# Designs tried in a protein design run: peptides against a protein of PDB entry 4Z5W. Part 243

Target 1, 305 residues: chain A of PDB entry 4Z5W
Amino acid sequence: IPDVFLELNKLWYFSAQSNLFNGEMPRSLSNSRSISLLSLRNNTLSGQIYLNCSAMTNLTSLDLASNSFSGSIPSNLPNCLRLKTINFAKIKFIAQIPESFKNFQSLTSLSFSNSSIQNISSALEILQHCQNLKTLVLTLNFQKEELPSVPSLQFKNLKVLIIASCQLRGTVPQWLSNSPSLQLLDLSWNQLSGTIPPWLGSLNSLFYLDLSNNTFIGEIPHSLTSLQSLVSKENAVEEPSPDFPFFKKKNTNAGGLQYNQPSSFPPMIDLSYNSLNGSIWPEFGDLRQLHVLNLKNNNLSGNIP

## One batch from the design tools (peptide; made by RFdiffusion4, then SolubleMPNN)

Design b2_p30_6_s1 (from b2_p30_6, 13 letters changed)
Fold by OpenDDE base, seed 5:
Structure b2_p30_6_s1 (fold): chain B 305 residues (1-305), chain A 30 residues (1-30)
Amino acid sequence: as target 1 above (305 residues)
Amino acid sequence: MIDMEEFEKHLKENRPHVSVEDSFYITTVE
């Protein structure tokens, strides 16, 4: 990418996604005063990620996903006072989340999907201080760690939480009950155990629940049949979605479905591939907005209602 | 960065009854 962005003093949106750009990010780009939205996703950019937050006063969205960047996560990003959305998926950091992110009050959406992030306990302890955090994607990190269940963790404004395919141990964390605005929860492809907690049914905005491919035991909580978002067509006021898309990909890495907004996911309860027992509740029929109910590969018994 | 082939192998070893082809993960990149 040429170092010409000083001349582009009116450039507020720069998208160069899915190209073959290599080398380092241009210094003029890292110092752009005008850019609000920056996307360099799916390139071969290298070197250390550096942004001059004192210069980049208009930066609101950053997508650097799927690049060959090296080094640490930029600890100065919280100094970008308008930065709301960060997509750092598929960047090999081999790092912990910086402590400075405790001060990241502008942050609304964060993805580190498949970025070799370590120490989930530290990550969640740090990120709970981000009061405006609504979307958190941590897929394919924290391999074989324990999902912390510390009740003091609070994500008050969290709407989307994805911590899938981490082989995490532990239980469904009680601190999620402190997230009453949660709409999408994906904890699939872990080693989570215990029972599915009944308080999940009290999350009135929860329309997408994936707990598949774990080691959950016991009965399906009856409270899941009363998920308000699945009973009634609430006009979900489409709050501003993250500036990055979601991709539902096969584990074989063969293709993927793009979802531009979390609301584009079909309303779903997936509890498949667990060790759940008991009956299928007839009251699942009350979930008129539910598109997908997946209960396969469990130890369920009785009659199908 | 996780090698997906290694991950699939691990999944097959630990969950032999799970079809990897029927399994999806959500990410923010293609």
Scores: peptide ipSAE 0.433, ipTM 0.850, DockQ to the pose 0.189
Fold by OpenDDE base, seed 1:
Structure b2_p30_6_s1 (fold): chain B 305 residues (1-305), chain A 30 residues (1-30)
Amino acid sequence: as target 1 above (305 residues)
Amino acid sequence: MIDMEEFEKHLKENRPHVSVEDSFYITTVE
């Protein structure tokens, strides 16, 4: 990318997605006072990510996903006082979340999907301090770590939590019960164990639940048949979506189906590929808004409802 | 054990708006 952005005092949006840009990020772009949305996703940009947050006072959205950046996660990003959305997916950091992110009050949406992030306990302990955090995507990180179950963890404003394909151990964490506005939960493709907790059915805004491809045991909680968002249409509060798309994938090498907003996901319960037993509840019949129900590859018995 | 193919058939017959899909995970990059 040419280093010509210093003269562009009226540049609010710069989108150069899915190009063949290589080398370092232009210094004029990293110092732009006017830019609000910066998207450089799916390029071959390299070097250390550096943003002059003291200059970039209008920066609200940053998408650097699928680039060849190296080094540490920029610890100064919380100084970008208007920065709401960050997509750092598919950047191989091999790092922990910076402690400075405790102060990231402008942050509403964060993705580190497939970014070689380490220490999930530290990551969640840090990110719980982001009071405006609504969307958190941590898919394909934390390999074989334990999902912390510390009851003191609080994500009060969390709407979307995705921590899939991490080979995480542990149980469904009780601290998620402190997120009453949760709409989408994906914990699929892990090594989570124990029973599915009944309090999941108390998450009245939860329209998308993926617990598939784990090692869960016991019965399906009857409380899942009373998920209010799946019974009635009334509670689809369209909150402002993150400025980055989501992709539904079978594996790391497959193409994904693109979803521009979390609300575009079909209402779903996926409990497939576990060790669940007992009956299929007939009261799944009450979930009139449900589009996808996957219960296959379990130890379920009894009558078909 | 429940025949899940029979369950999926029964589900499609009684609830035409409900499907059974493959299991996917969500990410923010292709």
Scores: peptide ipSAE 0.465, ipTM 0.901, DockQ to the pose 0.922
Fold by OpenDDE base, seed 4:
Structure b2_p30_6_s1 (fold): chain B 305 residues (1-305), chain A 30 residues (1-30)
Amino acid sequence: as target 1 above (305 residues)
Amino acid sequence: MIDMEEFEKHLKENRPHVSVEDSFYITTVE
């Protein structure tokens, strides 16, 4: 990318996605006072990610996903006082989340999907301090780590939590009950064990639950048949979606289905590919807003409801 | 053990708006 952005004093939006751009990010772009939305996704950009947050006072969204950046996660990003959305998916950091992210009060949406992030305990401990964090995507990281169950963890405003395909060990953590606004939970393709906790059915805004491809045991909690968001159309306040798309993927390199916002996901309960036993509750029939119900590949018994 | 094919059939008959799909995980990259 040419270093000509100093002359672009009115540049509000720059999207150069899916090009053949290589080399470092231009210094003029890293110092742009006017830019609000920056997307360089799916290029071959390299070097250290550097943003002059004191200059980039209008930066609200940053998508650098699928680039060849190296080095540390930029610890100064919390100084970008208007930066809300970050997509760092598929950047091989091989790093922990910087402790400075405790101060990232502007942050609303963060993705590190497939970014070789390490230490989930530290990551969650840091990110719980982001009071405005609504969307957190950590898929394809933390390989074989343990999902922390520390009851002190608190994501008060969290709406979307995706920590899939990490081979995570542990149980469904009780600290998720401190997120009453949670709408979407994906913990699929892990090694999570224990029982599915009944308090998940108390998350009244939860319309998408994926616990598939784990090692859960016991009965399906009857409380899941009373999920309010799936019983009735709540007036889901359309919150501003992240400025990055979501993709549903199989555990294959095949192309995924693109979803531009979390609200575009069909209302779903997926408990498939576990070791769940007991009956299928007939009260799943009360979930009038449910679009997808996957219970296959379990040890379920009794009558078909 | 419940025959899940029979369950899926019964579900489609009684709840035509509910589907059974393959399991996917969500990410933010292709």
Scores: peptide ipSAE 0.467, ipTM 0.908, DockQ to the pose 0.920
Fold by OpenDDE base, seed 2:
Structure b2_p30_6_s1 (fold): chain B 305 residues (1-305), chain A 30 residues (1-30)
Amino acid sequence: as target 1 above (305 residues)
Amino acid sequence: MIDMEEFEKHLKENRPHVSVEDSFYITTVE
């Protein structure tokens, strides 16, 4: 990309997605005072990510996903006081989340999907301080780590939590019960164990639950048949979605389905590919808003409801 | 064990708005 952005004093939005741009990010772009939305997703950009947050006072959204950037996660990003959305998916950092992210009060949506992020315990401990964090995507990181169950972890405003395909060990963490606004939970394709906790059915906004491809045991909690968001339509608060898209992906190299908003996901309960036993509750019938119910590849018994 | 094919059939017959899909995971990149 040419270093010509100093002359673009009215540049509010710059999207150069899915191009063949290579080399470093232009210094004039990293010093732009006017830019609010910066997307360079799906390029071959390289070097260290550097943003002059003191200059970039209007920056609200940053999408650098699927680039060849190297080095550390920019620890100064919390100094970008209006920065709400960050997509760093498919950037190979091989790093931990910076401690400075404890101060990232403007942050509302963060993705590090497939970014070689390490130390999930530190990441969650840091990110819980982001009081405005609503969307957190950590898919394809933390390989074989343990999902922390520390009850002191609090994500009060969290609406979307996705930590899939990490080979994570542990149980469904009790600290998620402190997220009453949770709408979407994906913990699929891990090595999570224990029972599915009944308190998940108390998450009145939860319309999408994926616990598939784990090692869960015991019965399906009957409380899942009373998920209020799946019983009635009344609670669909259309809130601003992240500026980055979501993709449903098979554990194959096939292309994913794109979803521009979390609300575009069909209401779902997926508990498939576990070791769950007991009956299928007839009261799943009361979930009138449910579109997808996957219970396959379990040890379920009894009558078909 | 419940016959899941029978369950899926019963589900489609009685609840046509509910589907059974393959398991996916969500990410923010293709």
Scores: peptide ipSAE 0.440, ipTM 0.892, DockQ to the pose 0.932

Design b2_p30_6_s2 (from b2_p30_6, 15 letters changed)
Fold by OpenDDE base, seed 4:
Structure b2_p30_6_s2 (fold): chain B 305 residues (1-305), chain A 30 residues (1-30)
Amino acid sequence: as target 1 above (305 residues)
Amino acid sequence: MIDMEKFEEHLKKYRPHVSIEDSFYITTVE
């Protein structure tokens, strides 16, 4: 990418995603006063990520996902006072989340999906201080760590939480009950154990629940049959979506389905590939908005209602 | 960064009854 962004003093949106750009990010780009939306996703850019937050006063969205950047997560990003959305998926950091992110009050949407992030306990302890955080994607990190169950963790405005494919140990954390606006929860492909907690059915905005591919035992909580978002249409609050899309990818190198908004996910309860027992509640028939109910590969018995 | 091929091999080894074709994860990049 040429170092010409000083001349582009009116450039508000720069999207150069899915190209063959290599080398470092131009210094003039890292100092742009005009850019609000920056996407360099799916290139071969290298070096350290450096943004001059004192210069980049208009930066609201940053998508650097799927690049060859190296080094630490930029600790100065909280100084970008308007920065709301960060997509750092598929960047090999091999790092912890910086302590400075405790001060990241502008942050609304964060993805570190498959970025070799370490120490989930520290990550969640830091990110709980981001009072405006609505979307958190941490898929394919924290390999074989323990999901913290500390009740003091609070994500009051959290709407989308994805911590899938981490091989995490532990139980469904009670601190999620402090997130009453949660719409999408994916904890699939972990080593989570214990029972599915009944308080999940009290999350009235929860329309997408994936607990598949864990080691959950016991009965399906009857409270899941009363999820209000799945009973009635009234709670389709179109909230401002992240500036980055979601991709539901097969674990195979096959192309994924793109979802531009969390609301584009089909309403789903996936409890498949666990050790759940007991019966299927007939009251699942009350979930008129439910598109997908996946209970396969469990120890369920009785009649199918 | 997890090598997805190695991850698939791991899944086949430790969860042989799980169809990889039915195995999805949500991410934010292609």
Scores: peptide ipSAE 0.442, ipTM 0.852, DockQ to the pose 0.189; fails the geometry check
Fold by OpenDDE base, seed 1:
Structure b2_p30_6_s2 (fold): chain B 305 residues (1-305), chain A 30 residues (1-30)
Amino acid sequence: as target 1 above (305 residues)
Amino acid sequence: MIDMEKFEEHLKKYRPHVSIEDSFYITTVE
């Protein structure tokens, strides 16, 4: 990418995603006062990520996903006082989330999907201080760690939480009950155990629940048949609108489905590939907005309603 | 970064009843 951005003093949006750009990010770009949206996703950019937050006073969205960046997560990003959205998926950091992110009050949407992030306990302890955090994607990190169940953890404004494919141990954490605005929860492809907690059915905005491919036991909580978002459409819940799309990908490297918004996901309850027992509740029929109910590969018995 | 081949091998070893074709994850990049 040429180092010409100093001359582009009115440049608000720069998207150069899905190209063949290599080398370092231009210094003039890292110092741009005008840029609000920066997307360099899916390139071969390298070196250390550096942004001059004192210069980049208009930066609101940063997408650097799927690049060859190295080194640490930029600890100065909280100094970008308008920065709301960060996509750092598929960047090999091999790091913990910086302590400075406790001060990241502008942050609304964060993805570190498949970025070799370590220490989930520290990550969640830091990120709970981000009072405006609505979307958190941590897929394919924290391998074989324990999902913290510390009741003091609080994500009051969280709407989307994805911590899938981490091989996490532990149980469904009670601290999620402190997130009453939660719309999408994906904890699939872990090693989570225990029972599915009944308080999940009290999350009135929850329309997408993936607990598949875990080691959950016991009965399906009857409270899941009362998820208000799946009973009626009446509550137009304000959706998180991150400036990055979601992709549902197969492990077989087959093409992923793109979802531009969390609302584009079909309303779903997936509890498949667990050790759940008991009956399928007939009251699942009350979930008129539910598109996908997946209960396969469990120990369920009785009649199919 | 997780090697997806190693992840698949892990799935086959520890969850042989799960079809790899049924394995999905949500990410934020293509």
Scores: peptide ipSAE 0.423, ipTM 0.829, DockQ to the pose 0.189
Fold by OpenDDE base, seed 2:
Structure b2_p30_6_s2 (fold): chain B 305 residues (1-305), chain A 30 residues (1-30)
Amino acid sequence: as target 1 above (305 residues)
Amino acid sequence: MIDMEKFEEHLKKYRPHVSIEDSFYITTVE
């Protein structure tokens, strides 16, 4: 990318995603005062990520996903006082989340999907201080770590939590009960154990639940048949979605389905590929908004309702 | 970054009855 952005003093939106750009990010771009949205996703950019947050006073969204950047996660990003959305998916950091992210009050949406992030305990301890954090995507990180169950963890405004395909150990963490606005929870493809907690059914905004491909035991909590968002249409407040899209990818690298917003996901309960027992509750029939109920490959018995 | 081939091998080992073709993950990049 040429170092010409100093002349582009009115550039508000720069999207150069899905190109063949290589080399380092231009210094003039890292110092742009006008840019609000910067997307360089799906390139071959290299070097260390550096943003002059004191200059980039209009920066609200940053998408650098799927690049060849090296080094640490930029610890100065919290100094970008308007920065709301960060997509750092598929960047090989091999790092922990910086402690400075405790101060990241502007942050609303964060993805580190498949970015070699380490220490989930530290990550969640840090990110709980981001009071405006609504979307957190941590898929394909933290390999074989334990999902912390510390009750003091609190994500008050969390709407989307995706920590899938991490081989995480532990249980469904009680601290998620402190997230009453949770709409989408994906903990699939882990090594989570124990029972599915009944308090999940109290998450009135939860319309998408994926707990598939774990080691959960016991009965399906009856409270899941009373998920308010799946009973009635009334409360789907279209809140501002993240500036980055979601992709539901097959493991076979086959083309993923793009979802521009979390509300584009079909209402779903997926509990498949566990060790759940007992009956299928007939009251799942009350979930008039539910599109997908996947209970396959469990130890369920009795009659199909 | 997770090697997806190694991840698939892991999935086959721990979930031998799961079709990999039926396995999905949500991410934020193509």
Scores: peptide ipSAE 0.422, ipTM 0.817, DockQ to the pose 0.186; fails the geometry check
Fold by OpenDDE base, seed 3:
Structure b2_p30_6_s2 (fold): chain B 305 residues (1-305), chain A 30 residues (1-30)
Amino acid sequence: as target 1 above (305 residues)
Amino acid sequence: MIDMEKFEEHLKKYRPHVSIEDSFYITTVE
């Protein structure tokens, strides 16, 4: 990318996604006073990520996903006082989340999907201080770590939590009960154990629950049959989606489905590939908004309702 | 960054009854 952005003093949106750009990010771009939306997703950009937050006073969205950047996560990003959305998916950091992110009050949406992030305990302890954090995507990180169950963790405004395919140990953490606005929870493809907690059914906005491919035992909580968002349409709070799309990808090189907003996901309960026992509750029939109920590959018994 | 080939090998080893074609993850990049 040419170093010409100093002359582009009115540039508000720069999107150069899915190109063949290589080398470092231009210094003029890292110092742009005008840019609000920056997307360089799916390129071959390299070097360290340096943003001059004192210059980039209009920066609201940053998408650098799927690039060849190296080094640490930029610890100065919280100084970008208007920065709301960050997509750092598929960047090989091999790092922990910086302690400075405790001060990241502008942050609403964060993705580190497949970014070699380490220390989930530290990550969650830091990110709980982001009072405006609504979307957190941590897929394909923290390999074989333990999901912290510390009840003091609090994500008050969290709507989307995806910590899938991490091989995490532990249980469904009680601190999630402190997230009453949770709409989408994906903890699939982990090594989580214990029982599915009944308080999950009290998450009135929860329309997408994926606990598949874990080691859960016991009965399906009857409270899941009373998830209000799946009984009636009345509680669909249209909130601003993150500026980055979601992709439901197959592990094969097959093209993923793009979802521009979390509400575009089909309402789902997936508890498949666990060790759950007991009956299928007939009251799942009350979930009139549910599109997918997947209970396959469990130890369930009795009659199919 | 997880090597997807190694991840697939891991899935085959630890979840032999799961079709890789039926395995999905949600991410934020193509």
Scores: peptide ipSAE 0.440, ipTM 0.835, DockQ to the pose 0.185; fails the geometry check

